# Ledger of designs, part 216: peptides against a protein of PDB entry 6DSZ

Target 1, 361 residues: chain A of PDB entry 6DSZ
Amino acid sequence: NYVVTAQKPTAVNGCVTGHFTSAEDLNLLIAKNTRLEIYVVTAEGLRPVKEVGMYGKIAVMELFRPKGESKDLLFILTAKYNACILEYKQSGESIDIITRAHGNVQDRIGRPSETGIIGIIDPECRMIGLRLYDGLFKVIPLDRDNKELKAFNIRLEELHVIDVKFLYGCQAPTICFVYQDPQGRHVKTYEVSLREKEFNKGPWKQENVEAEASMVIAVPEPFGGAIIIGQESITYHNGDKYLAIAPPIIKQSTIVCHNRVDPNGSRYLLGDMEGRLFMLLLEKEEQMDGTVTLKDLRVELLGETSIAECLTYLDNGVVFVGSRLGDSQLVKLNVDSNEQGSYVVAMETFTNLGPIVDMCV

## One batch from the design tools (peptide; made by RFdiffusion4, then SolubleMPNN)

Design b2_p21_7_s2 (from b2_p21_7, 9 letters changed)
Fold by OpenDDE base, seed 5:
Structure b2_p21_7_s2 (fold): chain B 361 residues (1-361), chain A 21 residues (1-21)
Amino acid sequence: as target 1 above (361 residues)
Amino acid sequence: KNLFEGDPDEVDRLAEKLLAK
């Protein structure tokens, strides 16, 4: 019996950047199946701080900062529907990952969605939203004093949700989602009433979007609204303004992940199935009244990386490319392209040994 | 390679360059 020492998982299935260890530290958190790796981003590179074993495959990993927290908390949902909110605590050299809250959010009845688990957090930290099952939107109210994550379901008339996000700048928590019906794909918004445990009509909708619209990006203020990414088009809508581009370059491969570069949502990174890295740029127009509006959308090819499962901008043009299929990378974005026209340079590569096939021999 | 080697505004300059195309 060769006890193959269980190699640590190397395939990345999620990554997030934020301030988890302290208010000042920039952290990279990497999900590798059941393992969470916590790094501090330093001038010298990624400094490992802690590894945490989770009680299941990480399906959702999101940082959020409730009002009056000095640093981010971590929401994790496992593929077995175990939810927790984690806090980093350090006392001298002692490092503890504290469970602030936990719960199981599995329903006894429901069809698990074919597109998997979606977990989102309201930008104002009023709730967590979960699309786990078709025709249901699960809400976890965020209450500081509650150690037990309680959830309720709201019935969603739209049975085939493709992607969903919370919008920014909304008085009530508002979701924006792409869904499919027999007539095609559409975008809709709903306000989420915590009090009444129901959906109210959202600020806008867009019927008959691109047939392959697959991702929603919530755009921060001052722009607000959402970006909808398809196979052939990228569209912006905020209720008042609509813009669409159809850059031929994105038709070559499906965009599969995105990450916001700027806090104001002026720039995004996009990764496709071929490992191409793009920048999506929101060109601003300042009106005479001082209002900022979206003038144009641009997509530019930066270069090639490993096929990203997830992307996260760190700092100073450094991007972590989390890969499931290939090696994960730290890459640098440069102002000047190389001889091949690439703005991307690999800084570090993290070998992916492939899926740990539990060979039950 | 130091993650913070170079101009901290390099990404902004990149974005400006890309928008100027």
Scores: peptide ipSAE 0.521, ipTM 0.909, DockQ to the pose 0.805
Fold by OpenDDE base, seed 2:
Structure b2_p21_7_s2 (fold): chain B 361 residues (1-361), chain A 21 residues (1-21)
Amino acid sequence: as target 1 above (361 residues)
Amino acid sequence: KNLFEGDPDEVDRLAEKLLAK
């Protein structure tokens, strides 16, 4: 019996950074199909801590910190709709990944959305939102004492949601989403009532956005609102302020991923389908009343990397480029460009041996 | 290579440089 040791997956499907192992540790978590890899970010590089096998392909992986937790918890949703909340526990040398809560969130009725699974967490940790099926928004209330993840559906009138996020700074949990109808693509907001299990009217909407608007970035306070990324344009909206740019450089290739560089949301990394890495910058304007408003948006080309499936800013200008199609990389952002005009230098490369073709036997 | 060697404000200086273009 040749035990063909199945080669470990190398293609990255997702990555997140946060404080999962402790309050002080900076972690990088990498999803590779059914495998979760946990690293501590150290001065010397990525230190492997633990690998965890999951009950299916990881479709959503998000860190979040409920009020009164000392460190982040991990939400995972698999492609088979198994949801769990994981906690890292260390007792001396013994490392355990405990399941705080779990559940299956599959519906018996519903058309799986063509754009795949979207999972989002409210910044205030009131709920998890899931877009799994067309015309449904699933809500998982976050309760600390509940070991069973309970979910309910809210009917969504907008059948073709492209992307969705929770907004920051909202009294009630508020989603912002791009959707498509016969008239084009639009942005809308809804408040989510946990009590009534329904949507209420959100603070704002923007009809007739760019036809290829594909991503929503929720912007933290003090700016608030959202950034909408299209093929030709990047738009900011917060209900009071609207600003759009159309930098020619982004038209060349579709932006496919993003990551926030700083907690205040002044800077983002953007990756496109050609492996170009950009910085999106939000220029601040301080008003006489002490309010901070967006003055301008800028996009600058930093350099080239592997084609990113996901990006995570770590610290000190170090970025993890998670790649599904190519080799994943640790890259350094530099103040000074090289001879080729690039601000990006590869520090480490992680060989991708290709997609594990799930041979359905 | 030490990932955290260098000026912690390097990214801020990069952003400032990019904004000055």
Scores: peptide ipSAE 0.512, ipTM 0.909, DockQ to the pose 0.815
Fold by OpenDDE base, seed 4:
Structure b2_p21_7_s2 (fold): chain B 361 residues (1-361), chain A 21 residues (1-21)
Amino acid sequence: as target 1 above (361 residues)
Amino acid sequence: KNLFEGDPDEVDRLAEKLLAK
């Protein structure tokens, strides 16, 4: 009997930072296939708190804090369409991950999208949005007392959604998405009516964006709006202001992940397919009325890391680089570049043994 | 390694430096 000790998965397919264990604790949560690893970020490093087995590969993992929660809750969606909302509870030395709500969000009808599962949460925690199937946007209303996650679909006329996010600062939940049609790629917004279970016209659209526009970043207030990342260009739009840059340096490799550094959305980390780490900077202009507007966008090469599947800024210039193809890393951002011009220093490396084929026997 | 070694504003200084280029 070869007890094939199923090696623990080492390939990272998602990571998120927030306050899951407490309001005061900074956590790093790492998704490794069916496994969730929970760390506390401490002065000494990453302290492991708990590992949780999930019923399927984690496809979506997002922290959110509903109004009147003291700490973040965790939304997980598996590749088998099992959704749950998890809460961390500690009582003395006893640590429990409690399922506050669960449900299966699979549809009997629909073509699974070729670009995979997208899950997003409204910044005001009104709903979860899911792009699971072409031509459908699934909505899970967030209700505190609901142990059963109920979902409904809204028909999306745009069949080929590339990426979607909820916008910040919207009276109604508003999505911004990149989609492709025969004329190219475009950006559109929709308001989501929970009451009517339909889309209303959103505040803005941008037709004919870059052909390889692949990512939407929702920008917090005061800027608001969204950043659209392509292969050759990065654009900002908020309905009133449009700005585009085409830094030559990003043409070398496709940007595949991003993470916000600051709560105000003034800085982002970008990772490309070559393991290059960039900072996207939103330069502020303060108006005479005290309003903050976007003056400029800048992209700067910080250095090189493992090829990121996901990035998350922790604190004090420390970034977790979650890698599926290579070793995950903790890296430090420095003010001064090294002799090679890199602002990035590897602090710790986590060996990736490759995809464990979970032979579910 | 102490993750929080150094100046907590280091990233801000980095960003400022990058914006000054």
Scores: peptide ipSAE 0.506, ipTM 0.906, DockQ to the pose 0.825
Fold by OpenDDE base, seed 1:
Structure b2_p21_7_s2 (fold): chain B 361 residues (1-361), chain A 21 residues (1-21)
Amino acid sequence: as target 1 above (361 residues)
Amino acid sequence: KNLFEGDPDEVDRLAEKLLAK
């Protein structure tokens, strides 16, 4: 009896930081194929709390805090279209991960999108949005009393969505997305009507963005709007203000992941396909009326890490670099560069033993 | 190593330094 001890997956395919175990605890959640690892971030390091097996590869993992919740809930969508909302409960020494809601969101009709599954949550927790299939946007209304995740589809005229996010500070849930048509790539916004189950015209659009525009970052208030990341350019738009930069340094390798450092969206980490770590900085200008506007965008090279599949800022300049292709890392951002000009120091490295080929026949 | 050993404002100082370039 060869007990093939199934090696635990080591390749990271997602990570998120928030307050999942309690309102006070800072957590790092790591997705490794079908496995969810939950850590508490402590002064001494990462403390493992629990591991959870999921019914399929984790495709989406997002923390969100509905109004009146003391801590974050976790939304998970698997590659098999099983959706759940998880809650952490601790009663003394007993730790339970409770499924608040679940559902299967698979459609019988639709072409699965080539860019894979996108899952997003409205910042005001009104809905979850899913881009699963070309020409469809799936909406899951968030209702506290609903144990069954019900979804409906809205038809998208834009068949080839590259990336999509919910915007901040919108009266109605508003998506911003990059799409491709025969004329190139464009950015558009739609308001999502839960009542009518349709799109309304969004606040703004930007036609003919960079041909390789690949990522949307929703920017919190006071700036609002979105950042669009391409191969050659980074652009900001909020309906009233447009700003674009084309720093030569980003042309060397494609930016593939991002994470917000500050709650106000003043700083972001960017990772590229070469393992370079950048900081994107939003320089603010305070107007005489107390309004904050974007003055400029800056991109600065911090250093080199493992090739990030996902990035998450923890605290005190510590960043988790989740890697699928290499070793995951905890890295420290320093004020002073080393002799090589790097602001990044590896604190801990987590050996990646390679992709577990899920031979799920 | 204490992950959070140091000045909590270190990232802010880094950002300020980067903006000053």
Scores: peptide ipSAE 0.521, ipTM 0.907, DockQ to the pose 0.838

Design b2_p21_7_s3 (from b2_p21_7, 8 letters changed)
Fold by OpenDDE base, seed 1:
Structure b2_p21_7_s3 (fold): chain B 361 residues (1-361), chain A 21 residues (1-21)
Amino acid sequence: as target 1 above (361 residues)
Amino acid sequence: KNLFAGDPDEVDKLAEKLLAK
């Protein structure tokens, strides 16, 4: 009897960092198909804490902290539309992952979107938003006492949403999204009314963005607004201010992932399809009244890594590069470039043994 | 390897250096 020890998945399809195990612990959470790995980030490196098997491929994995929680909760959505909210609980040496809430959010009718599942959480933890199907935006209200995740759909007039995020600093939950129509790609905002279960007009829109605009980054306060990443350009808009840059270096390969370095949204990491790592910098201008405005956008090449499926900044210039196509890495960002002009040094490499072929035996 | 060995402000110094280019 060859016990084919099912080879554990090694390809990374998602990663997040936050305070999941405690308020004080910095965690790295890694999604590898149906497997969730939980690490504590320590001075010595990544300490494994727990591994969790999920009932399907992890499609969305987001940390969020509702008001009055001491630590982050984890939202997971699987490719089979099973949603759950997980809590880490430790009692002495006993570690439990508790399901606070769960539900299936599959619709009986709808065209699954070609760009896949998008899941987002309102920064104020009022709702979860899901783009699962064309022409629908699914809302899961966040209620602490509800063990059953109930969702409703709002119809989107925009059938071809490319990416969507919740904005920061909005009185009502507000989404910003890139969509495509016959005239090109555009950015729009909508307020989400939980009460009326409808969209209201958002604070701003930007018609005719770059044809290959593919990603939205919600920028926290004090800047607010969003960054739109294309093939040729990076644009910022907050309703009052618009800035665009077209650095030639980003034309060489498509940016495919991003991660915020600073809580204030002053710096981002960008990864492209060639494994190049960039820093996006928001240059501040402080006004005499103490208001902070965006002066300029800068993009700088840091170096090369494995091709990132996901990036997450940990601390002290350490970045986890989650790779699906190559080896995942812990890398260090340095102030001084090496002899090759790279600011990136690999600290640790995690061998990717390739796609787990589900051999249905 | 100590992941957090070094200057805690190293990323800030990097960003400052990059902005000065």
Scores: peptide ipSAE 0.540, ipTM 0.913, DockQ to the pose 0.822
Fold by OpenDDE base, seed 5:
Structure b2_p21_7_s3 (fold): chain B 361 residues (1-361), chain A 21 residues (1-21)
Amino acid sequence: as target 1 above (361 residues)
Amino acid sequence: KNLFAGDPDEVDKLAEKLLAK
């Protein structure tokens, strides 16, 4: 009896980097369908620490650090709307993944959004936001002592949200989102009142963005605001400053993922549907008053990788390319291009054996 | 291969080089 050991899933559907195992450890967390793989990033490569089976396909995976936590916590939402907050705990050689909080956030009424599940965390860890259903924004307040994830819905007037993020540097939790209406695509902001369980008017809006605007990147301070990525254009807006670029090179393939390189949001990696890797650069201008403003946006082609489902910058120019369609990779960014003009070198490749057909035996 | 081998500022140098284009 060859027990065909059910091959572990190899297709990556999410990845995040942070400090989950300790304050000092740099971790790579990889979602492969129902499996969570936890690595420590070391000088020698990725060291596996733990693999965790989840009670469903991982749809959202985000690291966050509430005030007073020494290390990051992990929020997971499954495709079946099971939410949990996980903590890594090590006691000597004993490793445990503790569920700090859990809950089911499914609504009995609502149309699941065609663009799927979006989960976001407020940078100040005041709440988790979920776009699960059209016309609803679900809020999970983050309370340290609450083992039960309780959620409430706020009605969205905008029925067709494309992407949503929490903004940085906002006194109240503030979302920025791209939505579509009969007039086109637009960007809007809302403040989220936990007390009143409603939206207040946000700091800014941008009507009539590019028709194919698909991604929102929240930019940290000092810049603040958001980057909106389209098919033909990349725009920045923070309420006071607007800047747009239309580099011809991005028209060739749709940008599908991004990751921040710098904590201050000066650089991002962008991946497209052809496996091209770009750097988005925010050039700063220091004002006479010491304020930092955005001077310019640039997009530069770095090279080619596997088609990224997700990207995460690790350290020292090392990037994890999580691929669903191809092999995942560790790649190195180099200062000098090769003879082909590529700044990207593959360091390690992780074979994707394809979709695990859940043979329900 | 040591992932952290090389210049720790390599990404910054890359960014500077890209901005200079």
Scores: peptide ipSAE 0.545, ipTM 0.916, DockQ to the pose 0.811
Fold by OpenDDE base, seed 2:
Structure b2_p21_7_s3 (fold): chain B 361 residues (1-361), chain A 21 residues (1-21)
Amino acid sequence: as target 1 above (361 residues)
Amino acid sequence: KNLFAGDPDEVDKLAEKLLAK
């Protein structure tokens, strides 16, 4: 009887950084199929705190801090549409992951979207938005005392949503999304009314974006608005200002993930399908009235890593590269390039044993 | 290796260097 010790999954499906264990701790949370790994980021490296088994493959994992919480809560959605909000509690040496709220958000009707599950959280923690099915946007209101996650659907006229985010600095929760129709790809915004359970007209739209526009980045204040990433171009729009760049270097491989470096959204990391790591920089211009506007966008190649499924900036130029196809890495960003012109140095590598092909024997 | 060893402003210096290109 060979007890095939089921090897723990090693392929990373998602990662997030925040303050989950305490207000002071910097955490790295890693989703590996059904497993959540929780680390504290220390001067010595990643300290493992806890592993949590989930009741399904993690499809969405987002940290958020509701008003009056001292630390972040964790939203998880599984591929089987089980949603939960988790809280970390420590009492001495006892560590508990508490389910604050849970629910199943599966609909009996609807076509699952080809681009998979998208889950987003309003920056002001008013709601969670889910794109699970074509032509539907699911809303989960965030109420503190509700142990049962209740959701409702709003119909989307746009059937083929590519990516969606909540915008920052909006009076009402506002989504920005890339969608495709027979005329091409477009960007649109909607305000989400919790009261009326409907969409209102958003602040702006941009018709006929790049045909391969694939990602939306919501930009925090003071800039606000969104960045749209395509195959050939990167564009910024906030309703008042539009700016586009087409750096030849990004045309070589599709950008597949991003992560914000700074809280103010002045810098982002971008990863492509070749494992190239870029920095996207937002150059600010201070106006005479004290307003900050976007002056320019720049993209710079930092170096090469494993092919990122997800990226997260930790601190002090340390980046976690979560890889599904290759080994995950901790990398350091340096001011000076090495002899190969790379600003990236691998600090630690985490072996990916590949997908456990469930050989159904 | 101390992950936080070095200049805490190193990333800012990197960004400044990149913007100066």
Scores: peptide ipSAE 0.537, ipTM 0.912, DockQ to the pose 0.816
Fold by OpenDDE base, seed 4:
Structure b2_p21_7_s3 (fold): chain B 361 residues (1-361), chain A 21 residues (1-21)
Amino acid sequence: as target 1 above (361 residues)
Amino acid sequence: KNLFAGDPDEVDKLAEKLLAK
């Protein structure tokens, strides 16, 4: 009986950075199908800490820090709709990943969305939102003492949601989403009432966005609002200010992932289907009253990497490029371009052995 | 390779340089 040690998955389908192992540690968490890899980011590189097997393919992986937590918790949703909140605990040399809460969030009725599972967390950690099925938005209230994840559905009138995020700086949890109807793609906001288990009218909407608008980025304060990424355009809206750019360079390939560089949301990394890495820059304008407003949006090509499924900024200009189709990379952003005009240098490459065909031999 | 080697403000300098184009 050759125990064919099932090759560990190497294709990355998600990554996140935060403080999971401690308040002080910077972590990189990598989802590879059913496997979660946990690293500490050190001056010397990525230090592996733990590998965790999950009960299904990881579909959502998000770090969040509820009020009164010293470090981040990890929300995971699997493709089988198993949800859990995980905590890292270390006691001496003993490392445990503790399930703080769990639940199955599958509905008996609903059409699974063709664009897959979307999971989002309110920046104030009031709730988790899930788009699992067309015409439904699932809410998991975040309660510290609840070991059982309870969820409820709110009906969405908009059946074809493309992407959704929670906005920052909202009194009530507020979602911003791109949806498609027969007239095109649009952006809408809703406030989520936990008490009434319904949507209220959100602060703003934008009808008739670009036809290929595919991504929503929630922008932190002081800017607030959202960035909408399309094939040809990038737009910003916060209810009061609208700004759009159409840089020709992004038209060449679809932007498929993004990650915030700084906590204030002034800079983002964008990855496209050709492996091009961009920086999106929010230019600040300081008003006489000390308020900060968006002056302009800029997009600049940094260089080329493996085709990113996910991006995460670590620290000191180091970026993890999680790739499903190619090798994942650690890359460095440099101030000065090389001879080819690239600001990106590969530091480390992680071989992708391709899709694990479960050859039951 | 020291991931944190270099100027801690390097990304800010990069952003400034990019905005100046």
Scores: peptide ipSAE 0.535, ipTM 0.915, DockQ to the pose 0.821

